# Ledger of designs, part 93: peptides against a protein of PDB entry 5ZKO

Target 1, 44 residues: chain A of PDB entry 5ZKO
Amino acid sequence: SASNPRKFSEKIALQKQRQAEETAAFEEVMMDIGSTRLQAQKLR

## One batch from the design tools (peptide; made by RFdiffusion4, then SolubleMPNN)

Design b2_p29_4_s1 (from b2_p29_4, 18 letters changed)
Fold by OpenDDE base, seed 5:
Structure b2_p29_4_s1 (fold): chain B 44 residues (1-44), chain C 44 residues (1-44), chain A 29 residues (1-29)
Amino acid sequence: as target 1 above (44 residues)
Amino acid sequence: as target 1 above (44 residues)
Amino acid sequence: LEEELQKRREEQRRKLLEMLRELQQLIRQ
């Protein structure tokens, strides 16, 4: 059966969710790096 | 304990893996849509 | 890096939605 547009819409929604989760994880990593950099600067 | 550079490198590696997985999932969806489009065109 | 990633994602999303729209048009005809 031809994959219907609804299934594609669901796959697109899942892809958007994955993108959001990846963005959140990236932001967390960047915050941790930023905080550690500030800590290292305070110890100098 | 200050998150050491090793932890950051691990987080960056995990982020790169997530990006690769997101890209692979995108490509899969695009292939499915493309295949369905070709099928629909053959039926016209 | 983040801006480039965002632009890439937006482009991918645009292409995906375009292909979906084309498919929907094919089914409606």
Scores: peptide ipSAE 0.291, ipTM 0.725, DockQ to the pose 0.169
Fold by OpenDDE base, seed 3:
Structure b2_p29_4_s1 (fold): chain B 44 residues (1-44), chain C 44 residues (1-44), chain A 29 residues (1-29)
Amino acid sequence: as target 1 above (44 residues)
Amino acid sequence: as target 1 above (44 residues)
Amino acid sequence: LEEELQKRREEQRRKLLEMLRELQQLIRQ
């Protein structure tokens, strides 16, 4: 059906949202690791 | 708080799960597009 | 690791958009 391109565009938009959420969660983990490393260095 | 190595390992495991889910969703969209392309070619 | 993940996601996005464009062209003909 001619609606297939619209359904694909919606699926692509959802995929972009998932990628953004995954990026944000990854950056949060990296910040936590960085902060922990800095704290460990200050205690040496 | 020294985020326990356990908390980091859990966060990394959750990130790997999100990456797998994102990859599966991408592959599903690619299969749908491929099937639609094949149908369009058969109608030519 | 972050750069590799970003490159993979950009490649996937590029492939999806390319195939969508091809399908749109096929439907318009």
Scores: peptide ipSAE 0.289, ipTM 0.723, DockQ to the pose 0.125
Fold by OpenDDE base, seed 2:
Structure b2_p29_4_s1 (fold): chain B 44 residues (1-44), chain C 44 residues (1-44), chain A 29 residues (1-29)
Amino acid sequence: as target 1 above (44 residues)
Amino acid sequence: as target 1 above (44 residues)
Amino acid sequence: LEEELQKRREEQRRKLLEMLRELQQLIRQ
């Protein structure tokens, strides 16, 4: 089937969305770790 | 809720899986693009 | 680690867009 550049553009757009979701999830994890570390420091 | 280190480890593991899936999807798109380029070159 | 990951993603994105552009040029000729 003829390589439709539109299909590639759609795949790239989907990849960008996945990257954004992954970044958001990573930032959430890092924030949780940071908050936990801060709480542990306060309890010491 | 108490920062359970286990939950962080699980979240990090899940994040690594997401990164691997994103990388695999990228490589698939690159391969599709490469195949299409090769086909276009053969038809020329 | 985050900076390195972002740099890798940006590089991947750049490569995808470059290859897409090359494909578009090949198809339009």
Scores: peptide ipSAE 0.288, ipTM 0.725, DockQ to the pose 0.169; fails the geometry check
Fold by OpenDDE base, seed 4:
Structure b2_p29_4_s1 (fold): chain B 44 residues (1-44), chain C 44 residues (1-44), chain A 29 residues (1-29)
Amino acid sequence: as target 1 above (44 residues)
Amino acid sequence: as target 1 above (44 residues)
Amino acid sequence: LEEELQKRREEQRRKLLEMLRELQQLIRQ
């Protein structure tokens, strides 16, 4: 099967999408932790 | 809602799993590209 | 930790795009 560069481009696009989803999930976790830390500081 | 450290630990663990899956997918794509490159070089 | 992860992803992306470009050149010849 001819190594179709288009297939690789599609795989790269999928990998970029996964990375974006992971980044968004990570930012959400960090925001939750940051908000919690800020709330804990306000209660002190 | 009390910032449950356990909930954060679970979210972090899930994030680490996603990162490992994305890394594995990246390595697979790189291996496919590398194999294709080697085949293309052999056909020249 | 975030900065290190971002640097790793950027490097991986760069390597992947470079290899893709090389493959495209190999197929066009």
Scores: peptide ipSAE 0.289, ipTM 0.724, DockQ to the pose 0.174

Design b2_p29_4_s2 (from b2_p29_4, 17 letters changed)
Fold by OpenDDE base, seed 5:
Structure b2_p29_4_s2 (fold): chain B 44 residues (1-44), chain C 44 residues (1-44), chain A 29 residues (1-29)
Amino acid sequence: as target 1 above (44 residues)
Amino acid sequence: as target 1 above (44 residues)
Amino acid sequence: LIEELQKRQEEQRRKLLEMLRELQELIRQ
């Protein structure tokens, strides 16, 4: 049976959630790296 | 304490894994959408 | 390596938008 496009709504929602979580983790990594770089520069 | 560069490497590796998982999920959904579209077109 | 992560992050954003566009097209049919 032809899958109704609306059946993908949940998959899209899950994908958006996954992206948000991944983005938050990415930003945390970048912040930590940035802070470390700044600290290293201040110690020079 | 200055986070050891190794800690960043681990965080980066984890982030790459998250991105890969998100990509895999994306590709699955896109395949399903494509298949559904093709089916819908054939029924017209 | 960080630049690679940044590039991939932007790629993921574009992919989600692509998914939404493809779904919209499917709904239109």
Scores: peptide ipSAE 0.406, ipTM 0.786, DockQ to the pose 0.139
Fold by OpenDDE base, seed 1:
Structure b2_p29_4_s2 (fold): chain B 44 residues (1-44), chain C 44 residues (1-44), chain A 29 residues (1-29)
Amino acid sequence: as target 1 above (44 residues)
Amino acid sequence: as target 1 above (44 residues)
Amino acid sequence: LIEELQKRQEEQRRKLLEMLRELQELIRQ
């Protein structure tokens, strides 16, 4: 049987979850870097 | 203690890996969508 | 390097939106 577009709903949901997790990790990295840069500037 | 450059490098490398994995998953889904669309068009 | 991560992050966001658009188009047909 031909694939139904609706079969992709689970894959899309999984991709959204993956992106949310990756985004959260990205934001954590950026926060750490930003905080460190700010600290370095204050010490000058 | 403030995070050091090596720690940031490791976090950045891990983030790049996560982005690559997400990209691979995206490409797989897009391929499936494209193939399904093409099949649907052929059946018209 | 940080700019590269930021650029890639925006790219990933764009890709998800593209995926959603393509799926919508497929459902419409």
Scores: peptide ipSAE 0.407, ipTM 0.786, DockQ to the pose 0.139
Fold by OpenDDE base, seed 4:
Structure b2_p29_4_s2 (fold): chain B 44 residues (1-44), chain C 44 residues (1-44), chain A 29 residues (1-29)
Amino acid sequence: as target 1 above (44 residues)
Amino acid sequence: as target 1 above (44 residues)
Amino acid sequence: LIEELQKRQEEQRRKLLEMLRELQELIRQ
């Protein structure tokens, strides 16, 4: 039988969780890089 | 100590991997949604 | 490289919104 739209709710929730985790990791990387760039700029 | 460029490249590579995995999961869900929508339309 | 990562991050956000929109349309039918 065709999947009920409600069956996607779990997949959507999982996708939102995955995106939140990825975003957190992204922000951490960007912060580290940004801090390093700022330090390098100050040393010029 | 500040992370060296190699450490950043590794972090960026890991982030790209996470993004690819999230994209794959997205595409799978979108395919299922599309198929379900098509089936629902055919049953009308 | 960082610009690419940033662009991809925004793309991922857009994709999730697209998924939600498509789900809403499916529920409406």
Scores: peptide ipSAE 0.409, ipTM 0.787, DockQ to the pose 0.140
Fold by OpenDDE base, seed 3:
Structure b2_p29_4_s2 (fold): chain B 44 residues (1-44), chain C 44 residues (1-44), chain A 29 residues (1-29)
Amino acid sequence: as target 1 above (44 residues)
Amino acid sequence: as target 1 above (44 residues)
Amino acid sequence: LIEELQKRQEEQRRKLLEMLRELQELIRQ
């Protein structure tokens, strides 16, 4: 089954989109954890 | 907004799932590239 | 746990770059 260059370009585009969405979700988690740690430190 | 420990655990679990799905998609594309390269070499 | 997520995130970035290199080599042939 000849995976043509078009199929590879589409798969790469999808992989870049998935990575961007995963990165955004990761940054949100890290920000929430950072904010919670900062709040806990202020209350001590 | 007190992101409780439960919310963090759920977000981390979801992030691990996203990373596993992205890894599976990556491995599929790399296998297709390798197979295509091997076929091209056999036809030379 | 956070360090593990960070390590995996950097690994995924490296994998995408590897995929691009392998595709470039395939196009050259």
Scores: peptide ipSAE 0.400, ipTM 0.784, DockQ to the pose 0.137

Design b2_p29_4_s3 (from b2_p29_4, 17 letters changed)
Fold by OpenDDE base, seed 3:
Structure b2_p29_4_s3 (fold): chain B 44 residues (1-44), chain C 44 residues (1-44), chain A 29 residues (1-29)
Amino acid sequence: as target 1 above (44 residues)
Amino acid sequence: as target 1 above (44 residues)
Amino acid sequence: LIEELQQRQREQRQQLLEMLRELQQLIRQ
């Protein structure tokens, strides 16, 4: 059954939302790792 | 508060899972687009 | 490991752009 362009537009909107959430989670992980590395360097 | 190595490992594992789910969703949409395009061409 | 996650984030942004391009082609048919 032909997925119409409307169904595709909804799937793309969900994909954009997922990507934004993954990007935010990735940036949080990177910030936490960076902060921990900086703290470890200061204690040496 | 320093996220310990265990917390980082868990966050990285979760991020890898999210990336795999986004990839699966992308592949599904691309397959549906390709199938729909092929059907539209056959009806011309 | 972090470099692998960063590379995958770049690839997924490119995949979304590809999906948008393919949808635009389908709408023009």
Scores: peptide ipSAE 0.438, ipTM 0.789, DockQ to the pose 0.135
Fold by OpenDDE base, seed 1:
Structure b2_p29_4_s3 (fold): chain B 44 residues (1-44), chain C 44 residues (1-44), chain A 29 residues (1-29)
Amino acid sequence: as target 1 above (44 residues)
Amino acid sequence: as target 1 above (44 residues)
Amino acid sequence: LIEELQQRQREQRQQLLEMLRELQQLIRQ
């Protein structure tokens, strides 16, 4: 059966949630890299 | 503890996988939207 | 590699906006 606009809105909401989770995970990785670089610079 | 380069590479690999999964989900939804639009146009 | 991840994040934000636009067009039919 053809997907209705309600089902598409649910899929878009899920995609927004996924994107928010991926953004949070990316920011965590970047923070860890930044902290490690800062620590390595302080130990030189 | 400071993350080591191996842990960073693992986190980056995981992030690439998540991005690929989001892209696949996007393509699936866009295909469904396109098919639904085509069906709706045929029923007019 | 980090620049690639950042670029992909920007592309995915644009993809979500495209999905929203296509849904709006479907609702207007």
Scores: peptide ipSAE 0.439, ipTM 0.789, DockQ to the pose 0.135
Fold by OpenDDE base, seed 4:
Structure b2_p29_4_s3 (fold): chain B 44 residues (1-44), chain C 44 residues (1-44), chain A 29 residues (1-29)
Amino acid sequence: as target 1 above (44 residues)
Amino acid sequence: as target 1 above (44 residues)
Amino acid sequence: LIEELQQRQREQRQQLLEMLRELQQLIRQ
């Protein structure tokens, strides 16, 4: 049977959760890289 | 200790993988939405 | 490489908005 809008809403909710987790991981990586770059710059 | 370039490269690779998985899930949902919309239009 | 990740993060946000828009259209049918 064709997926109803409710099933799509559930998939979108899952996608939002995935995106939030991915964004958090991205921000952590960026912070680590940024801190390392700043440290390297200070040591020049 | 500050993460070394290798650790950063690994984190970046993992992030790229997560982004690819999110993209794949997006494409699947969009395909299903499109198909469902087309079916609904045909039944009108 | 970091710029690529940043660009992809922006694209992912736009994709989610597109999904929401398509869902809204489906509900209106």
Scores: peptide ipSAE 0.441, ipTM 0.790, DockQ to the pose 0.137
Fold by OpenDDE base, seed 5:
Structure b2_p29_4_s3 (fold): chain B 44 residues (1-44), chain C 44 residues (1-44), chain A 29 residues (1-29)
Amino acid sequence: as target 1 above (44 residues)
Amino acid sequence: as target 1 above (44 residues)
Amino acid sequence: LIEELQQRQREQRQQLLEMLRELQQLIRQ
């Protein structure tokens, strides 16, 4: 079935949501690593 | 709590998995778009 | 490893933009 452009729009919306969730998770990881590095530097 | 380097490794591994899933979803959508476009062109 | 994750995040943003462009072309047909 010719997938209606609307179906693709829905898939894109889901992809945007996934990307936002992944970005948030990535930023959390980076923050945790950054904080740990800073702590390690202070203990030296 | 100084998040153990092991915890970071686990978070990184999880993030890589999420990224792979997003990539797979992207590739699927792109394939579907391409197929649909080709079909539409053939019907002209 | 962190740099790899960062690079992948950038690539995924570009992929989403590509998907949007391809969809726009499909709609214009």
Scores: peptide ipSAE 0.439, ipTM 0.789, DockQ to the pose 0.136

Design b2_p29_4_s4 (from b2_p29_4, 17 letters changed)
Fold by OpenDDE base, seed 5:
Structure b2_p29_4_s4 (fold): chain B 44 residues (1-44), chain C 44 residues (1-44), chain A 29 residues (1-29)
Amino acid sequence: as target 1 above (44 residues)
Amino acid sequence: as target 1 above (44 residues)
Amino acid sequence: EIEALQERQRRQRRELLEMLRELQELIRQ
């Protein structure tokens, strides 16, 4: 099938979107873990 | 709110699952790219 | 561990994007 350059631009855009979503999810998890570690440290 | 360590373990597990799914999707797309590249080269 | 996996994914995505751009250019020519 004619690999349309437009299809590649769409794939690139999709990968960038996935990167942003995964980064946001990762940062949320890491923030929660960091907060918990800080709380645990305060209780020692 | 009592950051239940259990909630964090669940969040980490979910994040690992997402990362595994993204890795699988990456591998699939890379395989398709390889095939497409080979086809494009043959048509030159 | 999830930090190391996140960094791996960033590398993989950079590689994928590079390959997509190369293939796009290959088809355009």
Scores: peptide ipSAE 0.405, ipTM 0.762, DockQ to the pose 0.173
Fold by OpenDDE base, seed 2:
Structure b2_p29_4_s4 (fold): chain B 44 residues (1-44), chain C 44 residues (1-44), chain A 29 residues (1-29)
Amino acid sequence: as target 1 above (44 residues)
Amino acid sequence: as target 1 above (44 residues)
Amino acid sequence: EIEALQERQRRQRRELLEMLRELQELIRQ
């Protein structure tokens, strides 16, 4: 049940893990965008 | 490579999909939290 | 656009974590 303190701790830990994974995925995409923009600028 | 616009657009689309799925999961959990909070408050 | 969505998601996660902590404290009592 939602009243289980262990379940809350697990949910909190899961949210922190998901945030870390999502941040890593986002940063990878942004790095690819940044490199592509830089390459496009150099080709001008 | 990061220089492939098609691969790049696919990565962005995938990231947007992940963000949308995370938003949907967030909304579901927030509804459950809301109901649990209301129940817990009533039991005080 | 994905930066704005990422910031929205970060706000949502902060809110969710806050609510989970509040509920945890509420139920612990």
Scores: peptide ipSAE 0.399, ipTM 0.760, DockQ to the pose 0.174
Fold by OpenDDE base, seed 3:
Structure b2_p29_4_s4 (fold): chain B 44 residues (1-44), chain C 44 residues (1-44), chain A 29 residues (1-29)
Amino acid sequence: as target 1 above (44 residues)
Amino acid sequence: as target 1 above (44 residues)
Amino acid sequence: EIEALQERQRRQRRELLEMLRELQELIRQ
């Protein structure tokens, strides 16, 4: 397999992009869960 | 924001699915890296 | 649960990036 250095730089860039996207998606889910927990506590 | 519990369970399930897909992609890339490293070492 | 899985993903991503950089340097030489 012709693993050229250019293919590695592309793989590194893709992994950094996926990390940023997964972090954003995780933070959105956690914010929604936190807000819902707070609302449920106010109704008790 | 009408965050109904049904929407949250769906968001959590989707996040778990994304995390499983990311784990599978990680394992595949790590296997390819291992093979590439072995090939590069044989050519030295 | 998803917090523990997210921390696992962060560790895996760091390991993957390290291995990619090491392999890139190995091939450059």
Scores: peptide ipSAE 0.402, ipTM 0.761, DockQ to the pose 0.150
Fold by OpenDDE base, seed 4:
Structure b2_p29_4_s4 (fold): chain B 44 residues (1-44), chain C 44 residues (1-44), chain A 29 residues (1-29)
Amino acid sequence: as target 1 above (44 residues)
Amino acid sequence: as target 1 above (44 residues)
Amino acid sequence: EIEALQERQRRQRRELLEMLRELQELIRQ
C-alpha cells in the first residue's frame, strides 16, 4: 500500500502524545514517592 | 494518609510494567519502520 | 530505578521520532 506522509505525521503525533501521558504518569508516581521520602527523612 | 511502602512498591511495579509495554511497542514499530525504509529505498 | 527506565524510554522515543521523520522525508521525495 502507498506510504502516505500524512500517516507518518499521525504516528509522530501519537508518539508525542504517548510521551506526554507516560511522563505525567511517571511524575505523579515520583511525586508520591518523593513526598514519602521527605516525610520519612524528617521523622528520623 | 499514612504512606504505605507496599502501596509505593505497587505503584513502582505498575510503572515498570507500563515502561516495559512501551518498550515492546517501540521495538515492534522500529522493526516495521526498518522494513518500510528498506522497501522505500529499493523503490527509488 | 524507574528514573533510569524513564530516561531509557525518553531516548527510545526520541529515536523512534527521528526514524519516523526520516522515513516521512524519504517517502516525500
Scores: peptide ipSAE 0.404, ipTM 0.762, DockQ to the pose 0.219

Design b2_p29_5_s1 (from b2_p29_5, 23 letters changed)
Fold by OpenDDE base, seed 3:
Structure b2_p29_5_s1 (fold): chain B 44 residues (1-44), chain C 44 residues (1-44), chain A 29 residues (1-29)
Amino acid sequence: as target 1 above (44 residues)
Amino acid sequence: as target 1 above (44 residues)
Amino acid sequence: SASEAQQIQQQKQRQRRLELARLLRELAA
């Protein structure tokens, strides 16, 4: 099929959006794990 | 807040689900690009 | 685990980088 610059630009934008969403979710998980570890240390 | 292993397991499971969905989307894009390149070669 | 979460994130980042590079290459063609 014919190359369509708009289609590729749209796909790139969607991938960047997914990256941002996944990074936010990852950071939330890591923050929760960190908080759990810190709380466990305080209770020792 | 209280440490909840089940909540962490759930977050990891959701992360794996998102990974699978993104992998599928990635493979679809790669297949489309591959098909376009192959078609371009055939027309040379 | 934290290690498992990091492995998933690293794999996603690698895939995204490869896809973006290919999309940019096709855009430039």
Scores: peptide ipSAE 0.339, ipTM 0.687, DockQ to the pose 0.047
Fold by OpenDDE base, seed 2:
Structure b2_p29_5_s1 (fold): chain B 44 residues (1-44), chain C 44 residues (1-44), chain A 29 residues (1-29)
Amino acid sequence: as target 1 above (44 residues)
Amino acid sequence: as target 1 above (44 residues)
Amino acid sequence: SASEAQQIQQQKQRQRRLELARLLRELAA
């Protein structure tokens, strides 16, 4: 394919969106793990 | 949410699946870039 | 595990950084 700036810009935008979504998902997982650990600690 | 190991396992599995999908998408983009560069080089 | 989740996230970030850098380089060319 020929170098098309619009196509690259779209790909960059999509990657940034994916990054935001993945970060949110990661934070949710880490929050759940942290909460679980905290609860376990409180019950000791 | 309550600490549920099965839920954590599911979330991690989903993370791994997304990683695989993102890797595939990444490789596709890199292939496109590589192809474009190769074509440009051939035309020089 | 938390460690596993973090490793996955770090791998994603490294790949994304590499891709974005290449895309930006192509835009600048």
Scores: peptide ipSAE 0.336, ipTM 0.692, DockQ to the pose 0.048
Fold by OpenDDE base, seed 5:
Structure b2_p29_5_s1 (fold): chain B 44 residues (1-44), chain C 44 residues (1-44), chain A 29 residues (1-29)
Amino acid sequence: as target 1 above (44 residues)
Amino acid sequence: as target 1 above (44 residues)
Amino acid sequence: SASEAQQIQQQKQRQRRLELARLLRELAA
């Protein structure tokens, strides 16, 4: 359907929110990998 | 806390899902732009 | 793996950039 500029901006804002959530998840994964790697080194 | 490989995989899968959702949002916006443009042309 | 996660993130950023550029181009047209 036809949308207006405000609707476009809202969709972009929602996408930015998703991006932030995705970035947080990525950072968590990287931290967990790093922690696991460090622990593995301690066990050597 | 330290997670196992399966948990890592789950988080990666979630990241892929979020990416797909973000892509879909962009595609929706693009469709709306196209539709709006077409409608504007009809009104001329 | 860390490598896989990094690759995914890089591809996400690339795709987002391209899609945004396309969006802006369409809005300007």
Scores: peptide ipSAE 0.335, ipTM 0.710, DockQ to the pose 0.070
Fold by OpenDDE base, seed 4:
Structure b2_p29_5_s1 (fold): chain B 44 residues (1-44), chain C 44 residues (1-44), chain A 29 residues (1-29)
Amino acid sequence: as target 1 above (44 residues)
Amino acid sequence: as target 1 above (44 residues)
Amino acid sequence: SASEAQQIQQQKQRQRRLELARLLRELAA
């Protein structure tokens, strides 16, 4: 267990890292969707 | 890049899993804070 | 769908903001 603010700050930093990774994953999904839509448009 | 809606769905599911893990980590932090405060209270 | 992904991301961001605020309040108390 974290018993001091420094350990809490480390956990906060880890959560921020996870947030960044989730954001990157989201952006990848959106890019892939956008690419698919663009390809579909080009075929019309 | 994911070119299939099923792959997008998998990525979304992965994002949900990451969110669940982040929530669990957050709850752990909150528990640690609570425990620390409770211990401090017992020493008063 | 893109709409679903956006909704999920929006919900995540809101939740994370609330959780962070809660954590900071707990640390300050």
Scores: peptide ipSAE 0.341, ipTM 0.713, DockQ to the pose 0.073; fails the geometry check

Design b2_p29_5_s2 (from b2_p29_5, 23 letters changed)
Fold by OpenDDE base, seed 2:
Structure b2_p29_5_s2 (fold): chain B 44 residues (1-44), chain C 44 residues (1-44), chain A 29 residues (1-29)
Amino acid sequence: as target 1 above (44 residues)
Amino acid sequence: as target 1 above (44 residues)
Amino acid sequence: SAEEAQQKQEQKERQRRLELARLLRELAA
């Protein structure tokens, strides 16, 4: 637990990257859902 | 892209799990920072 | 709804980014 500033900085940087990846993955899921809905609407 | 409802459900479930894991990791970072600050305050 | 879920996620991520940026600034000071 008693880490130095460099250790904290590394943890924060890693977390920022992971959160960006999480956001990208979320957007991909939403895009797939949206495109599928659009296709279904066009077929009706 | 043209997935079935089960495929979508699985993707969403995995994304929700990822988000929970990222939240836990974030909280761990914040806890470590908080505890370090508290320790520093006690030493002053 | 999908729209509400997206808005919630965007707000959450924004808050996280702001907090992380604050922490980085504090560490750099």
Scores: peptide ipSAE 0.286, ipTM 0.673, DockQ to the pose 0.053
Fold by OpenDDE base, seed 5:
Structure b2_p29_5_s2 (fold): chain B 44 residues (1-44), chain C 44 residues (1-44), chain A 29 residues (1-29)
Amino acid sequence: as target 1 above (44 residues)
Amino acid sequence: as target 1 above (44 residues)
Amino acid sequence: SAEEAQQKQEQKERQRRLELARLLRELAA
């Protein structure tokens, strides 16, 4: 079928949203790892 | 060497910057494509 | 590990970027 620009723009918007969500989740995980390391360091 | 949380946070910050730059580039391309299509449509 | 998590995230981001580029090319076609 003919490429629908609306569909592509919508897909792009969804991809951007998902990327932002994944980035936020990644940052949370990294913060948790950092916190855990800091706690472990304090216990040494 | 032990993973440094500050290094990770710095890498995340750099990644966010790169992502923002890439997003801006994509948006520019999309705007150009949209403008071109609009112009082409007006000429029909 | 944190390093493994970062590597996975970088891979996902590369894939996302490639997909966006594909979608833009299809939009331009």
Scores: peptide ipSAE 0.316, ipTM 0.672, DockQ to the pose 0.068; fails the geometry check
Fold by OpenDDE base, seed 3:
Structure b2_p29_5_s2 (fold): chain B 44 residues (1-44), chain C 44 residues (1-44), chain A 29 residues (1-29)
Amino acid sequence: as target 1 above (44 residues)
Amino acid sequence: as target 1 above (44 residues)
Amino acid sequence: SAEEAQQKQEQKERQRRLELARLLRELAA
């Protein structure tokens, strides 16, 4: 489809948002894993 | 939050899905850019 | 391991940032 530069910019902005959300989700998962490991160590 | 291993796996699966969607969106943008450039060249 | 997963994710994020920068340059051209 004939997308103008503005449409491209919007798509790029949306892509940046998605990447940020994905990064945040990954960090949350890693934090939860780390917390779980720490808790397990404290119980030993 | 204390997520059990099943919850971790679910979160990871969701993240992988999001990454796949992001990749697809990126490829779509690149295709649109390429198509637009090709069209512009044809009009010259 | 969690460390390997983190390293892999960091590499992916770096690649994504580079690709996004490329897209931005292509848009600006």
Scores: peptide ipSAE 0.285, ipTM 0.673, DockQ to the pose 0.054
Fold by OpenDDE base, seed 1:
Structure b2_p29_5_s2 (fold): chain B 44 residues (1-44), chain C 44 residues (1-44), chain A 29 residues (1-29)
Amino acid sequence: as target 1 above (44 residues)
Amino acid sequence: as target 1 above (44 residues)
Amino acid sequence: SAEEAQQKQEQKERQRRLELARLLRELAA
């Protein structure tokens, strides 16, 4: 990978995409946590 | 997801796994970048 | 807590971006 700049750049781009997807999924989970917390608080 | 604790917990577990995998992949990419940098510096 | 988890995630992402940017600049130089 390091010896081939094009292949290296492709690997970097792919990783950046995956990290963005991870972040988006994390945000979704956090919204669900927030919603759950709100519901639990309402029921108290 | 938020309305079902079991499903919610599964979602969290899957997200944690994803984060671990992406972290490992990131570290690999960063090692490759480091190697490339080292090689480039040697050639200067 | 959820807030602590968010802060940790944000810090991790910042560190990743900064390190990547640094190394890319060094590689390009």
Scores: peptide ipSAE 0.265, ipTM 0.666, DockQ to the pose 0.073

